# Peptides against a protein of PDB entry 7MKK: the designs that were tried, part 28

Target 1, 71 residues: chain A of PDB entry 7MKK
Amino acid sequence: SMKEKVKAKLVEIRKFVPFIRRVRIDFQDTLSKVQGHRLDALVNLLDREDVSMSSLNKIEVIIDKLRTRFN

## One batch from the design tools (peptide; made by RFdiffusion4, then SolubleMPNN)

Design b2_p15_4_s3 (from b2_p15_4, 4 letters changed)
Fold by OpenDDE base, seed 4:
Order: sequence, then C-alpha cells, then structure tokens
Structure b2_p15_4_s3 (fold): chain B 71 residues (1-71), chain A 15 residues (1-15)
Amino acid sequence: as target 1 above (71 residues)
Amino acid sequence: SELDELLSELEKELK
C-alpha cells in the first residue's frame, strides 16, 4: 500500500538526519539565518509520521543537493 | 502548504 511505501521511504530518509544536523552545525556561519532555520525545520519534519510521498521525494532531492555541496 | 513552501525554498537555494 501507499501507506507502507511512505513508511519505508521515511525510514530510508531518516538515515540522513545525522548528516543534515551536521551540515546545520558545521556550516552555521556560512549558511544564512533562513537557511539554518530551514534545515532545522527539515530535521523536525522528519520526526513526523504524517508526511506524504511527494514531500519525501522532495526531501530526497534536497538531501542529494546537500550531499553534493557539503559532502 | 507551509511544508511544501519550505521544501520548495530549500530546493531553490541548493540549486
């Protein structure tokens, strides 16, 4: 079911939470205030269970871009 | 939604 697919995707995406947190901290002085806030919000978002597949796919793209820019 | 806007802005900033 879509619900199970979402749960599985969420589990995979959550594996990158430590990375996102590290980017937020390690590059705090480089990131703008709004960028830092958005990364914090992203981490908090991943603690939720009510996230759509569409949102998770966008988050995956974001993580890929973070990895490209910040290792 | 606020969430969609957040994600969209992050995508734009990280282009």
Scores: peptide ipSAE 0.537, ipTM 0.898, DockQ to the pose 0.174
Fold by OpenDDE base, seed 3:
Structure b2_p15_4_s3 (fold): chain B 71 residues (1-71), chain A 15 residues (1-15)
Amino acid sequence: as target 1 above (71 residues)
Amino acid sequence: SELDELLSELEKELK
């Protein structure tokens, strides 16, 4: 079911929360204030249980871009 | 929604 797929995707994406936190801290002086705040919001979002598949797909793209730029 | 706006802006800025 879609519900099961969402739960599975969320579990996989949550594995990158420590990475996102490190980017936020390590590049705090490089990032704008708004960018830093958005990364904080992203981490908080991933702690929620009511996230859509559409949102999770976007988050996956964002994580890939962060990996390319900051790791 | 606020979430959609957040994600859209992040995608845009990280291009």
Scores: peptide ipSAE 0.530, ipTM 0.896, DockQ to the pose 0.174
Fold by OpenDDE base, seed 2:
Structure b2_p15_4_s3 (fold): chain B 71 residues (1-71), chain A 15 residues (1-15)
Amino acid sequence: as target 1 above (71 residues)
Amino acid sequence: SELDELLSELEKELK
């Protein structure tokens, strides 16, 4: 079911929370203030369970971009 | 939604 797929995707995405937190802190001087705030918000969002599949797919793209730019 | 807007802005900034 879609519900099961969302839960599975959320579990996979949450594996990158430590990475996102490290980018936020390690590159704080490189990131703009607004970018830092948005990364904080992203981490907080991943703590919730009411995230849609479409949002999770966008988050995957964002994580890939972060990995490309910040290792 | 507010969430989708946040994600869209992040995606745009990281291009």
Scores: peptide ipSAE 0.535, ipTM 0.898, DockQ to the pose 0.174
Fold by OpenDDE base, seed 1:
Structure b2_p15_4_s3 (fold): chain B 71 residues (1-71), chain A 15 residues (1-15)
Amino acid sequence: as target 1 above (71 residues)
Amino acid sequence: SELDELLSELEKELK
């Protein structure tokens, strides 16, 4: 079901929370305040259970871009 | 939604 697919994707994406937190802290000086706040919001979002598949797909793209830019 | 707007802005900034 779609619900089960969402749960599975959320589990996989949550594995990158430590990475996102590290980017937020290590590059705080090069990020604008708005960018930093958005990364904080992203981390907080991944603690939720009511995230849609559409949002998770966007988050996956964002994580890929973060990995490309910040390793 | 506000969440979608947040994610869209992040995508734009990380181009």
Scores: peptide ipSAE 0.533, ipTM 0.898, DockQ to the pose 0.174

Design b2_p15_4_s4 (from b2_p15_4, 5 letters changed)
Fold by OpenDDE base, seed 4:
Structure b2_p15_4_s4 (fold): chain B 71 residues (1-71), chain A 15 residues (1-15)
Amino acid sequence: as target 1 above (71 residues)
Amino acid sequence: SELDKLLDELMEEMK
């Protein structure tokens, strides 16, 4: 079911939470306050269970961009 | 939603 697919994808995306946290802290002085806040919000968002597949797909793209920019 | 807005903003900024 779509619900099961969402859960599975969420598990995979959550593996990048430590990376996002590292980016947030390691580049705190480089990031704008808004950027930092958004990353914090992203981490918090990944603790939620009520996330759609559409949102998870967007998060995946964001993580890919972060990986490209921040290793 | 607010969540979608956040994600869209992040995506836009990371372009």
Scores: peptide ipSAE 0.475, ipTM 0.883, DockQ to the pose 0.175; fails the geometry check
Fold by OpenDDE base, seed 3:
Structure b2_p15_4_s4 (fold): chain B 71 residues (1-71), chain A 15 residues (1-15)
Amino acid sequence: as target 1 above (71 residues)
Amino acid sequence: SELDKLLDELMEEMK
């Protein structure tokens, strides 16, 4: 079911939360205030259970871009 | 939603 697919995707995406937190801290001096706030918000979003598949797919793209730029 | 807005803004900035 779609519900099961969303739960599975969320589990996989949550594995990158520590990475996102490290980017936020390690590059704090080079990030703008807005960029830092958005990364904090992204982490908070991943603690939620009511996230759509569309949102999870966007988050996956964002994580890939972070990996390219910040290791 | 606010979540979707945030994600769209992040995606745009990281292009």
Scores: peptide ipSAE 0.469, ipTM 0.881, DockQ to the pose 0.174; fails the geometry check
Fold by OpenDDE base, seed 1:
Structure b2_p15_4_s4 (fold): chain B 71 residues (1-71), chain A 15 residues (1-15)
Amino acid sequence: as target 1 above (71 residues)
Amino acid sequence: SELDKLLDELMEEMK
């Protein structure tokens, strides 16, 4: 079901939470206040259970971009 | 939604 697919995607994306936290902290001096706040919000978002597949797909793209830019 | 707005902003900024 779509619900099960969402849960599975969320589990996979949550594996990158430590990475996102590291980017937020390690590059805090380079990031603007707005950028830092957005990354904090992204981490907090991944603690939620009510996230759509559309949102999770966007998050996956964002993580890929972070990985490309920050390792 | 506010969430989608946040994600769109992040995607645009990282473009």
Scores: peptide ipSAE 0.472, ipTM 0.882, DockQ to the pose 0.175
Fold by OpenDDE base, seed 5:
Structure b2_p15_4_s4 (fold): chain B 71 residues (1-71), chain A 15 residues (1-15)
Amino acid sequence: as target 1 above (71 residues)
Amino acid sequence: SELDKLLDELMEEMK
């Protein structure tokens, strides 16, 4: 079901939370305040259970971009 | 939604 797929994807995406937190901290001086706040918000969002597949797909793209830029 | 707005903003910034 879509619900199960969402939960599975959420589990996978959550594996990158430590990475996002690390980027936020390690590159704090190079990130704009706005970008920093957005990363903080992103981490907080991943604690939620009511995230759609569409949103998770976007988050995955964002994480890929973060990996490209910061690691 | 606020979430979609945030994500869209992040995607734009990370281009």
Scores: peptide ipSAE 0.476, ipTM 0.884, DockQ to the pose 0.175

Design b2_p15_5_s1 (from b2_p15_5, 6 letters changed)
Fold by OpenDDE base, seed 1:
Formats: structure tokens, sequence, C-alpha cells
Structure b2_p15_5_s1 (fold): chain B 71 residues (1-71), chain A 15 residues (1-15)
């Protein structure tokens, strides 16, 4: 079902939360204040359970951009 | 709004 697919995707995306937190801290002096706040918001978003598949796919793209720049 | 937040995230992190 779509519900099960969403849950599975969310589990996979949440594996990147530690990475996002590390970027936020390790590059705090380099990131702008707004960028830091957005990273915090991203982590908070991934704590939610009402995220759609469409949103999760967009989040995955954002994380891929972070990986390219900071890993 | 989730879609608006995602847009803002993408824009800010692309600076």
Amino acid sequence: as target 1 above (71 residues)
Amino acid sequence: DMEELLKLLDEALSE
C-alpha cells in the first residue's frame, strides 16, 4: 500500500538525520543564520509522521545537494 | 505549509 511505502521511505530518509545535524554543527560558522535555521527545520520536519511521498522525494533531493556540498 | 517549507529549504541551502 501507499501508506507502507511512505513509512518505508521515511525510515530511509531518517538515516540522514545524523548527517544533517553534523553539517549544521560542523559548518555553523560558515553557514548563514538562515541556512542554519533551515537545517534545523529540516530535521524537525523528519520527526513528523504526516509527510507525503511527494514531500519525501523532494527532501531526498535536498539531502543529495547537501551531500554533494558537505560530504 | 509543507510545500512552502520545502521550497524555502531548497533556496536557502542552494546559496
Scores: peptide ipSAE 0.449, ipTM 0.875, DockQ to the pose 0.152
Fold by OpenDDE base, seed 4:
Structure b2_p15_5_s1 (fold): chain B 71 residues (1-71), chain A 15 residues (1-15)
Amino acid sequence: as target 1 above (71 residues)
Amino acid sequence: DMEELLKLLDEALSE
């Protein structure tokens, strides 16, 4: 079901939370306050259970771009 | 780039 697919994708995306947290910390002096707050918001968003498949797909793109830029 | 990244982030967070 779509519900099960969403749960599975959320589990996979959450594997990158430690990476996002490290980017936030390691580049805190380089990132603007706004950028830092947005990364914090991204981590907080991934703690939620009510994230849609559409949102998860967008988050995956964001994480891929973060990985390209920061590691 | 960061501009594109933040645009996508803003979009995702606005849903």
Scores: peptide ipSAE 0.342, ipTM 0.833, DockQ to the pose 0.811
Fold by OpenDDE base, seed 2:
Structure b2_p15_5_s1 (fold): chain B 71 residues (1-71), chain A 15 residues (1-15)
Amino acid sequence: as target 1 above (71 residues)
Amino acid sequence: DMEELLKLLDEALSE
């Protein structure tokens, strides 16, 4: 079901929360204020359970960009 | 709005 797929995707995406938090801290002096605030918002978003599959797919792309740029 | 937030996130990371 779509609900089960969403739950599975959310579990996979949440594995990157420690990475996002680490980028926020390790590159705090490199990031602009707006970038830092947006990373904080991303972490807060992933604490929620009411995230759609479409949103999770977009978040995955954003995380891929973070990995390319910061790791 | 979730869609607007994701748009802003993508734009911010392009700076």
Scores: peptide ipSAE 0.442, ipTM 0.873, DockQ to the pose 0.152
Fold by OpenDDE base, seed 5:
Structure b2_p15_5_s1 (fold): chain B 71 residues (1-71), chain A 15 residues (1-15)
Amino acid sequence: as target 1 above (71 residues)
Amino acid sequence: DMEELLKLLDEALSE
């Protein structure tokens, strides 16, 4: 079901939360204030359970960009 | 909403 797929996707994406937090800290002096705040918001967003598959797919793209730029 | 937030996130992180 879509519900189960969303749950599975969320579990996989949450594996990157430590990475996102690390980027936020390690590159705090490099990131703009806006970027830093957005990373914080991203982490907070991933604590939610009401995220759609569409949103999760977009988040995955964002994380891929972070991985390309920061590790 | 979530869509707008994600748009802002993507734009900010693409700077």
Scores: peptide ipSAE 0.451, ipTM 0.877, DockQ to the pose 0.154

Design b2_p15_5_s2 (from b2_p15_5, 6 letters changed)
Fold by OpenDDE base, seed 2:
Structure b2_p15_5_s2 (fold): chain B 71 residues (1-71), chain A 15 residues (1-15)
Amino acid sequence: as target 1 above (71 residues)
Amino acid sequence: DDEELLELLDEALSE
């Protein structure tokens, strides 16, 4: 079901939360204030269970961009 | 709104 697919995707995306938090801390002096605030909001979003598949797919692309720039 | 947040984040990463 779509609900099961969303849960599975959320589990996979949450594996990157430690990476996102690490980028926020390790590159705090490199990141602009707005970049830092948006990353904090992303982490908060991933603490929720009510995230759509559309959002999770977009987050996956954003994580790829973060990995390219910061790792 | 989650979609707006993700759009703003993508824009912020383009700085």
Scores: peptide ipSAE 0.648, ipTM 0.918, DockQ to the pose 0.129
Fold by OpenDDE base, seed 4:
Structure b2_p15_5_s2 (fold): chain B 71 residues (1-71), chain A 15 residues (1-15)
Amino acid sequence: as target 1 above (71 residues)
Amino acid sequence: DDEELLELLDEALSE
């Protein structure tokens, strides 16, 4: 079902939470305050269970951008 | 909402 697909996608995306947290901490002095706040909000978002497939797909793209820029 | 947050994040990373 779509619900099961969303849950599976969320599990996969959550594998990147440690990376996002590390970017937030390791580059805190380089990131602007707004960038830091938005990354914090992203981590908080991924702690939730009610995230849409559309959002998860967008998060995947954002993570790819973070990986390109920060490792 | 989540969509707005993600758009704002993408914009912030473009600074």
Scores: peptide ipSAE 0.647, ipTM 0.918, DockQ to the pose 0.130
Fold by OpenDDE base, seed 1:
Structure b2_p15_5_s2 (fold): chain B 71 residues (1-71), chain A 15 residues (1-15)
Amino acid sequence: as target 1 above (71 residues)
Amino acid sequence: DDEELLELLDEALSE
């Protein structure tokens, strides 16, 4: 079902939460206030269970951008 | 709104 697919995708995306947190902290002096705030908001979003598949797919792309820039 | 947040995040990372 779509519900099960969303749950599975959320589990996979959450594996990157530690990475996002590390970027936020390790580059705090480099990031602007708004960039830091948006990263915090992303982490908060991933703590929720009511995230759509569309959002999760977009988050995956964003994580790829973070990896390219900060990893 | 999640879509708005993701848009704003993408824009912020483009700085």
Scores: peptide ipSAE 0.647, ipTM 0.918, DockQ to the pose 0.129
Fold by OpenDDE base, seed 3:
Structure b2_p15_5_s2 (fold): chain B 71 residues (1-71), chain A 15 residues (1-15)
Amino acid sequence: as target 1 above (71 residues)
Amino acid sequence: DDEELLELLDEALSE
């Protein structure tokens, strides 16, 4: 079901939360205040269980951008 | 709104 797919995707995306947190800390001096704030908000979003598949797919793209720039 | 947040985040990372 779509519900099961969303749950599975959320589990996979949450694996990147430690990476996002490390980017936020390790590059704190390089990141602008707004960039840091948006990363914090992303981590908070991933604590929720009501995130849509569309949002999760977009988050995956954002994580790819983070990996390109910061890893 | 999650869509707005993700848009703003993407824009912020493009700076």
Scores: peptide ipSAE 0.647, ipTM 0.918, DockQ to the pose 0.129

Design b2_p15_5_s3 (from b2_p15_5, 5 letters changed)
Fold by OpenDDE base, seed 4:
Structure b2_p15_5_s3 (fold): chain B 71 residues (1-71), chain A 15 residues (1-15)
Amino acid sequence: as target 1 above (71 residues)
Amino acid sequence: EDEELLKLLDEALSE
């Protein structure tokens, strides 16, 4: 079902939470305050269960951008 | 709202 697909996607995306946290901390002096705050909000978002597939797909693209820039 | 957050995050990373 779509619900199961969303949950599966969320599990996969959550595998990147440690990376996002590391970027937030390791590059705290490089990131602007707004960038840091938005990364914090992203981590908080991924702690929730009510995230849409469209949002999860967009998050995946954002994580790819983070990986390109920070690892 | 998640879509707005993600848009703002993407914009912030473009600074």
Scores: peptide ipSAE 0.633, ipTM 0.911, DockQ to the pose 0.129
Fold by OpenDDE base, seed 2:
Structure b2_p15_5_s3 (fold): chain B 71 residues (1-71), chain A 15 residues (1-15)
Amino acid sequence: as target 1 above (71 residues)
Amino acid sequence: EDEELLKLLDEALSE
C-alpha cells in the first residue's frame, strides 16, 4: 500500500539525518543564515511521521544536492 | 507547509 511505501521511504530518508546535522554544524561558518535555518527546518520535518511521498521524494533530491556540495 | 519549506530550501542551496 501507499501507506507502507511512505513508511519505508521515511525510514530510508531518516538515515541521512545525521549527515544533515553534520553539514549544519561543520559548515556553519560558510553557510548563510538562511541556509542554516532551512537545514534546521528540514531536520525538524523529518522528526514527524506525517510526511507525504511527494515531500519525501523532493527531500531525496535535496539530500543528493547536499552530498554533491558538502561531501 | 512542507512544499513551501522544500522550495525555499532548494532556493537557499542555490546561493
Scores: peptide ipSAE 0.635, ipTM 0.912, DockQ to the pose 0.129
Fold by OpenDDE base, seed 3:
Structure b2_p15_5_s3 (fold): chain B 71 residues (1-71), chain A 15 residues (1-15)
Amino acid sequence: as target 1 above (71 residues)
Amino acid sequence: EDEELLKLLDEALSE
């Protein structure tokens, strides 16, 4: 079901939370205040259960961009 | 709204 697919995707995306947190801290001096704030908000979003598949797919793209710039 | 947050984040990372 779509519900099960969303739950599975959320579990996979949450595996990147430690990476996002490390980017936020390790590059704090490089990141603008806006960038840092948005990363904090992203981590908070991933603590929720009510995230759509569309949002999760967009988050995956954002994580790819983070990996390109910061890893 | 999650979509707005993600849009803003994507824009912020393009700076």
Scores: peptide ipSAE 0.635, ipTM 0.912, DockQ to the pose 0.129
Fold by OpenDDE base, seed 1:
Structure b2_p15_5_s3 (fold): chain B 71 residues (1-71), chain A 15 residues (1-15)
Amino acid sequence: as target 1 above (71 residues)
Amino acid sequence: EDEELLKLLDEALSE
């Protein structure tokens, strides 16, 4: 079902939460206040259960960009 | 609301 697919995708995306947190902390001095705030908001979003598949797919792209720049 | 957050985040990372 679609619900099960969303749940599975959320589990996979959450595997990157530690990475996002590390980027936020390790690069805190080089990130702008706005950038830091947006990263915090992303982590908070991933703590929720009601995230759509479309949002999760977009988050995956954003994580790829973070990996390119910060890993 | 999530769409707006993701848009703003993407824009912030483009700075």
Scores: peptide ipSAE 0.634, ipTM 0.912, DockQ to the pose 0.129

Design b2_p15_5_s4 (from b2_p15_5, 6 letters changed)
Fold by OpenDDE base, seed 3:
Structure b2_p15_5_s4 (fold): chain B 71 residues (1-71), chain A 15 residues (1-15)
Amino acid sequence: as target 1 above (71 residues)
Amino acid sequence: DDEELLKLLDEALSE
C-alpha cells in the first residue's frame, strides 16, 4: 500500500539525519543564518510521521545537493 | 507547510 511505501521511504530518508546534523554543525561558519535555520527545520520535519511521499522525494533531492556541496 | 519549507530550503542552498 501507499501507506507502507511512505513508511519505508521515511525510514530510508531518516538514515540521513545524522549527516544533515553534521553539515549543520561542521559548516556552521560557512552557512548563512537562513541556511542553518532551514536545515534545522528539515531535521524537525523528519521527526514527524505524517510526511507525504511527494515531500520525501523532494527531501531526497535536497540531500543529494547537500552531499554534492558538503561531502 | 512542508512544500513551502522544502522550497525555501532548496532556494537557501542555492545561495
Scores: peptide ipSAE 0.682, ipTM 0.923, DockQ to the pose 0.129
Fold by OpenDDE base, seed 2:
Structure b2_p15_5_s4 (fold): chain B 71 residues (1-71), chain A 15 residues (1-15)
Amino acid sequence: as target 1 above (71 residues)
Amino acid sequence: DDEELLKLLDEALSE
């Protein structure tokens, strides 16, 4: 079901929360204030259970961009 | 709104 697929995707995406937090801290002096605030909001979003598959797919692309730039 | 947040984040990463 779509609900089960969303739960599975959320579990996979949450594996990157520690990475996102480390980027926020380790590159705090490199990031602009707006970039830092948006990353904080992303972490807060991933703490929720009510995230759509559409959002999770977009987050996956954003994480790929973060990995390219910061790792 | 989640879609707006993700759009703004993507734009911010383009700075």
Scores: peptide ipSAE 0.681, ipTM 0.923, DockQ to the pose 0.129
Fold by OpenDDE base, seed 1:
Structure b2_p15_5_s4 (fold): chain B 71 residues (1-71), chain A 15 residues (1-15)
Amino acid sequence: as target 1 above (71 residues)
Amino acid sequence: DDEELLKLLDEALSE
């Protein structure tokens, strides 16, 4: 079902939460206040269970951008 | 709104 697919995708995306947190802290002096705030908001979003598949797919793209820039 | 947040985040990372 779509519900199960969303749950599975969320589990996979959450594996990157530690990475996002590390970027936020390790590059705090480089990131602007707004960038830091947006990263914090992303982490908070991933703590929820009512995230759509569309959002999760977009988050995956964003994580790829973070990896390219900060990893 | 999640879509708005993701848009704003993407824009912020483009700076």
Scores: peptide ipSAE 0.679, ipTM 0.923, DockQ to the pose 0.129
Fold by OpenDDE base, seed 4:
Structure b2_p15_5_s4 (fold): chain B 71 residues (1-71), chain A 15 residues (1-15)
Amino acid sequence: as target 1 above (71 residues)
Amino acid sequence: DDEELLKLLDEALSE
């Protein structure tokens, strides 16, 4: 079902939470305050269970951008 | 909402 697909996608995306946290901390002095706040909000979002597939797909793209820029 | 957050995040990373 779509619900099961969303749950599976969320599990996969959550594998990148440690990376996002490390970017936030390791580059805190380089990131602007707004960038840092937005990354914090992203981590908080991924702690939730009610995230849409559309959002998860967008998060995947954002993570790819973070990986390109920060490792 | 989540879509707005993700849009703002993407914009912030484009600074």
Scores: peptide ipSAE 0.680, ipTM 0.923, DockQ to the pose 0.130

Design b2_p15_6_s1 (from b2_p15_6, 5 letters changed)
Fold by OpenDDE base, seed 3:
Structure b2_p15_6_s1 (fold): chain B 71 residues (1-71), chain A 15 residues (1-15)
Amino acid sequence: as target 1 above (71 residues)
Amino acid sequence: SDLDKLLDELMKEIE
């Protein structure tokens, strides 16, 4: 079911929360305040249980971009 | 939604 797929995707994406936190800290001086706040919001979002598949797909793209740019 | 707006802006800024 879609519900099961969402839960599975969320579990996989949550594995990158430590990475996102490190980007936020390590590049705090490079990031604008708004960018930093958005990364904080992203981490907080991943702690929620009611996230859509559409949102999770966007988050996956964001993580890939962060990996390319900051790692 | 507010969440989608946040994600869209973040995607745009890190491109």
Scores: peptide ipSAE 0.445, ipTM 0.877, DockQ to the pose 0.174
Fold by OpenDDE base, seed 2:
Structure b2_p15_6_s1 (fold): chain B 71 residues (1-71), chain A 15 residues (1-15)
Amino acid sequence: as target 1 above (71 residues)
Amino acid sequence: SDLDKLLDELMKEIE
């Protein structure tokens, strides 16, 4: 079911929370203030369970961009 | 949604 798929995707995305937190801290001087705040917000949002599949797919793209830009 | 707006802005800023 879609519900099961969302839960599975959320589990996979949450594996990258430590990476997102690390980018936020290690590259704080490189990131703009607004970028830092948005990353903090993203981490907090991933603690919730009411995230749609479409949002999770966007988050995957964001993580890929972060990996490309910040190792 | 507010979440989608945040994600869109974040994608734009990181590009």
Scores: peptide ipSAE 0.457, ipTM 0.881, DockQ to the pose 0.176
Fold by OpenDDE base, seed 1:
Structure b2_p15_6_s1 (fold): chain B 71 residues (1-71), chain A 15 residues (1-15)
Amino acid sequence: as target 1 above (71 residues)
Amino acid sequence: SDLDKLLDELMKEIE
């Protein structure tokens, strides 16, 4: 079911929370305040259980872009 | 939603 797919994808994406936190801290001097706040909000969002598949797909793209830019 | 807007803005900034 879609619900099961969402749960599975959320589990996989949550594995990147430490990476997102690392980017936020290591590049804090480069990031603007608003950019830092957005990354913090992204981490907080991943603690939720009511995230849609559409949002999770966007988060996956964001993580890929972060990986490309920040390794 | 506000969440989607946040994600969209973040995507634009990272590029």
Scores: peptide ipSAE 0.449, ipTM 0.878, DockQ to the pose 0.174; fails the geometry check
Fold by OpenDDE base, seed 5:
Structure b2_p15_6_s1 (fold): chain B 71 residues (1-71), chain A 15 residues (1-15)
Amino acid sequence: as target 1 above (71 residues)
Amino acid sequence: SDLDKLLDELMKEIE
């Protein structure tokens, strides 16, 4: 079901939370204030259980971009 | 949604 797919995707995406937190900290001087706040918001978002598949797909793209730029 | 806006802006800035 879509619900189960969302749950599975969320589990996988959450594996990158430590990475996102590290980017936020390690590149704090490089990131703009707004970018930093958005990363914080992203981390907080991933603590939620009501995230849609659409949002998770976007987050996956964002993580890929972060990996390309910062790792 | 606000979340989508956040994600869209983040995608744009990190691109």
Scores: peptide ipSAE 0.426, ipTM 0.873, DockQ to the pose 0.176

Design b2_p15_6_s2 (from b2_p15_6 with E5S E11M)
Fold by OpenDDE base, seed 2:
Structure b2_p15_6_s2 (fold): chain B 71 residues (1-71), chain A 15 residues (1-15)
Amino acid sequence: as target 1 above (71 residues)
Amino acid sequence: SELDSLLEELMEEIE
């Protein structure tokens, strides 16, 4: 079911929360203030249980771009 | 940047 797929995707995406937090802190001097706030918002989003598959797919793309830019 | 645009779009979606 879609519900099961969302739960599975959320579990996989949450594995990258420590990475996102590290980017936010380790590159704080490189990131603009607005970029830092956006990363904080992303982490907070992944703490929720009501994230849609559409959002999770976008977040996966965002994580790939973060990995490319910061490690 | 492309990343900033994507993050902004995501933030708009969750607000």
Scores: peptide ipSAE 0.196, ipTM 0.771, DockQ to the pose 0.963
Fold by OpenDDE base, seed 3:
Structure b2_p15_6_s2 (fold): chain B 71 residues (1-71), chain A 15 residues (1-15)
Amino acid sequence: as target 1 above (71 residues)
Amino acid sequence: SELDSLLEELMEEIE
């Protein structure tokens, strides 16, 4: 079911939370205040259970971009 | 939604 797919995707995306937290800290001095706040908000978002597949797919793209820009 | 707007803003900033 779609519900099961969303749950599985969320589990996979949550594996990147430590990475996002490290980017936020390691590059704090190069990030704008707005960018830092947005990364914090992203981490908080991944604590929720009511995230759509569409949002999860967007988050995956964001993580890929973070990996490219910040190793 | 607010969440979608946040994600869109992040996508634009990291490009």
Scores: peptide ipSAE 0.289, ipTM 0.821, DockQ to the pose 0.174; fails the geometry check
Fold by OpenDDE base, seed 4:
Structure b2_p15_6_s2 (fold): chain B 71 residues (1-71), chain A 15 residues (1-15)
Amino acid sequence: as target 1 above (71 residues)
Amino acid sequence: SELDSLLEELMEEIE
C-alpha cells in the first residue's frame, strides 16, 4: 500500500538526518539565519509521521543537493 | 501547504 511505501521511504530518508544536522552545524557561519532555520525545520519535519510521498520525494532531492554542495 | 512551501524554499536556496 501507499501507506507502507511512505513508511519505508521515511525510514530511508531518516538515515540522512545526522548528515543534515552536520551541515547545519558545520556550515552555520556560511548559512544565513533563514537557511539555518529551514534546515532545522527539515530535521524536525522528519520526526513526523504525517508526511506524504510527494514531500518525501522532494526531501530526497533536497538531500541530494545538500550532498553535492556540502559533501 | 506550509511544508510544501518550506521544501520549495529550501530547494531554491541550495541550488
Scores: peptide ipSAE 0.288, ipTM 0.821, DockQ to the pose 0.175
Fold by OpenDDE base, seed 1:
Structure b2_p15_6_s2 (fold): chain B 71 residues (1-71), chain A 15 residues (1-15)
Amino acid sequence: as target 1 above (71 residues)
Amino acid sequence: SELDSLLEELMEEIE
């Protein structure tokens, strides 16, 4: 079911939360306040259970971009 | 939605 697919995708995406937190901390001095806030908001979003598949796919793209830029 | 807007902003800034 779609519900199970979303749940599985969320589990996989949450594996990157520690990475996002590290980017936020390690580059805090080079990030603007709004950029830092957006990363914090991204982490908070991944704590939710009502995230759509569309949003999760976008988050995956964002994580890929973070990996390219900061790792 | 607010969430979609946040994600869009992040995507644009990290490009």
Scores: peptide ipSAE 0.289, ipTM 0.821, DockQ to the pose 0.174; fails the geometry check

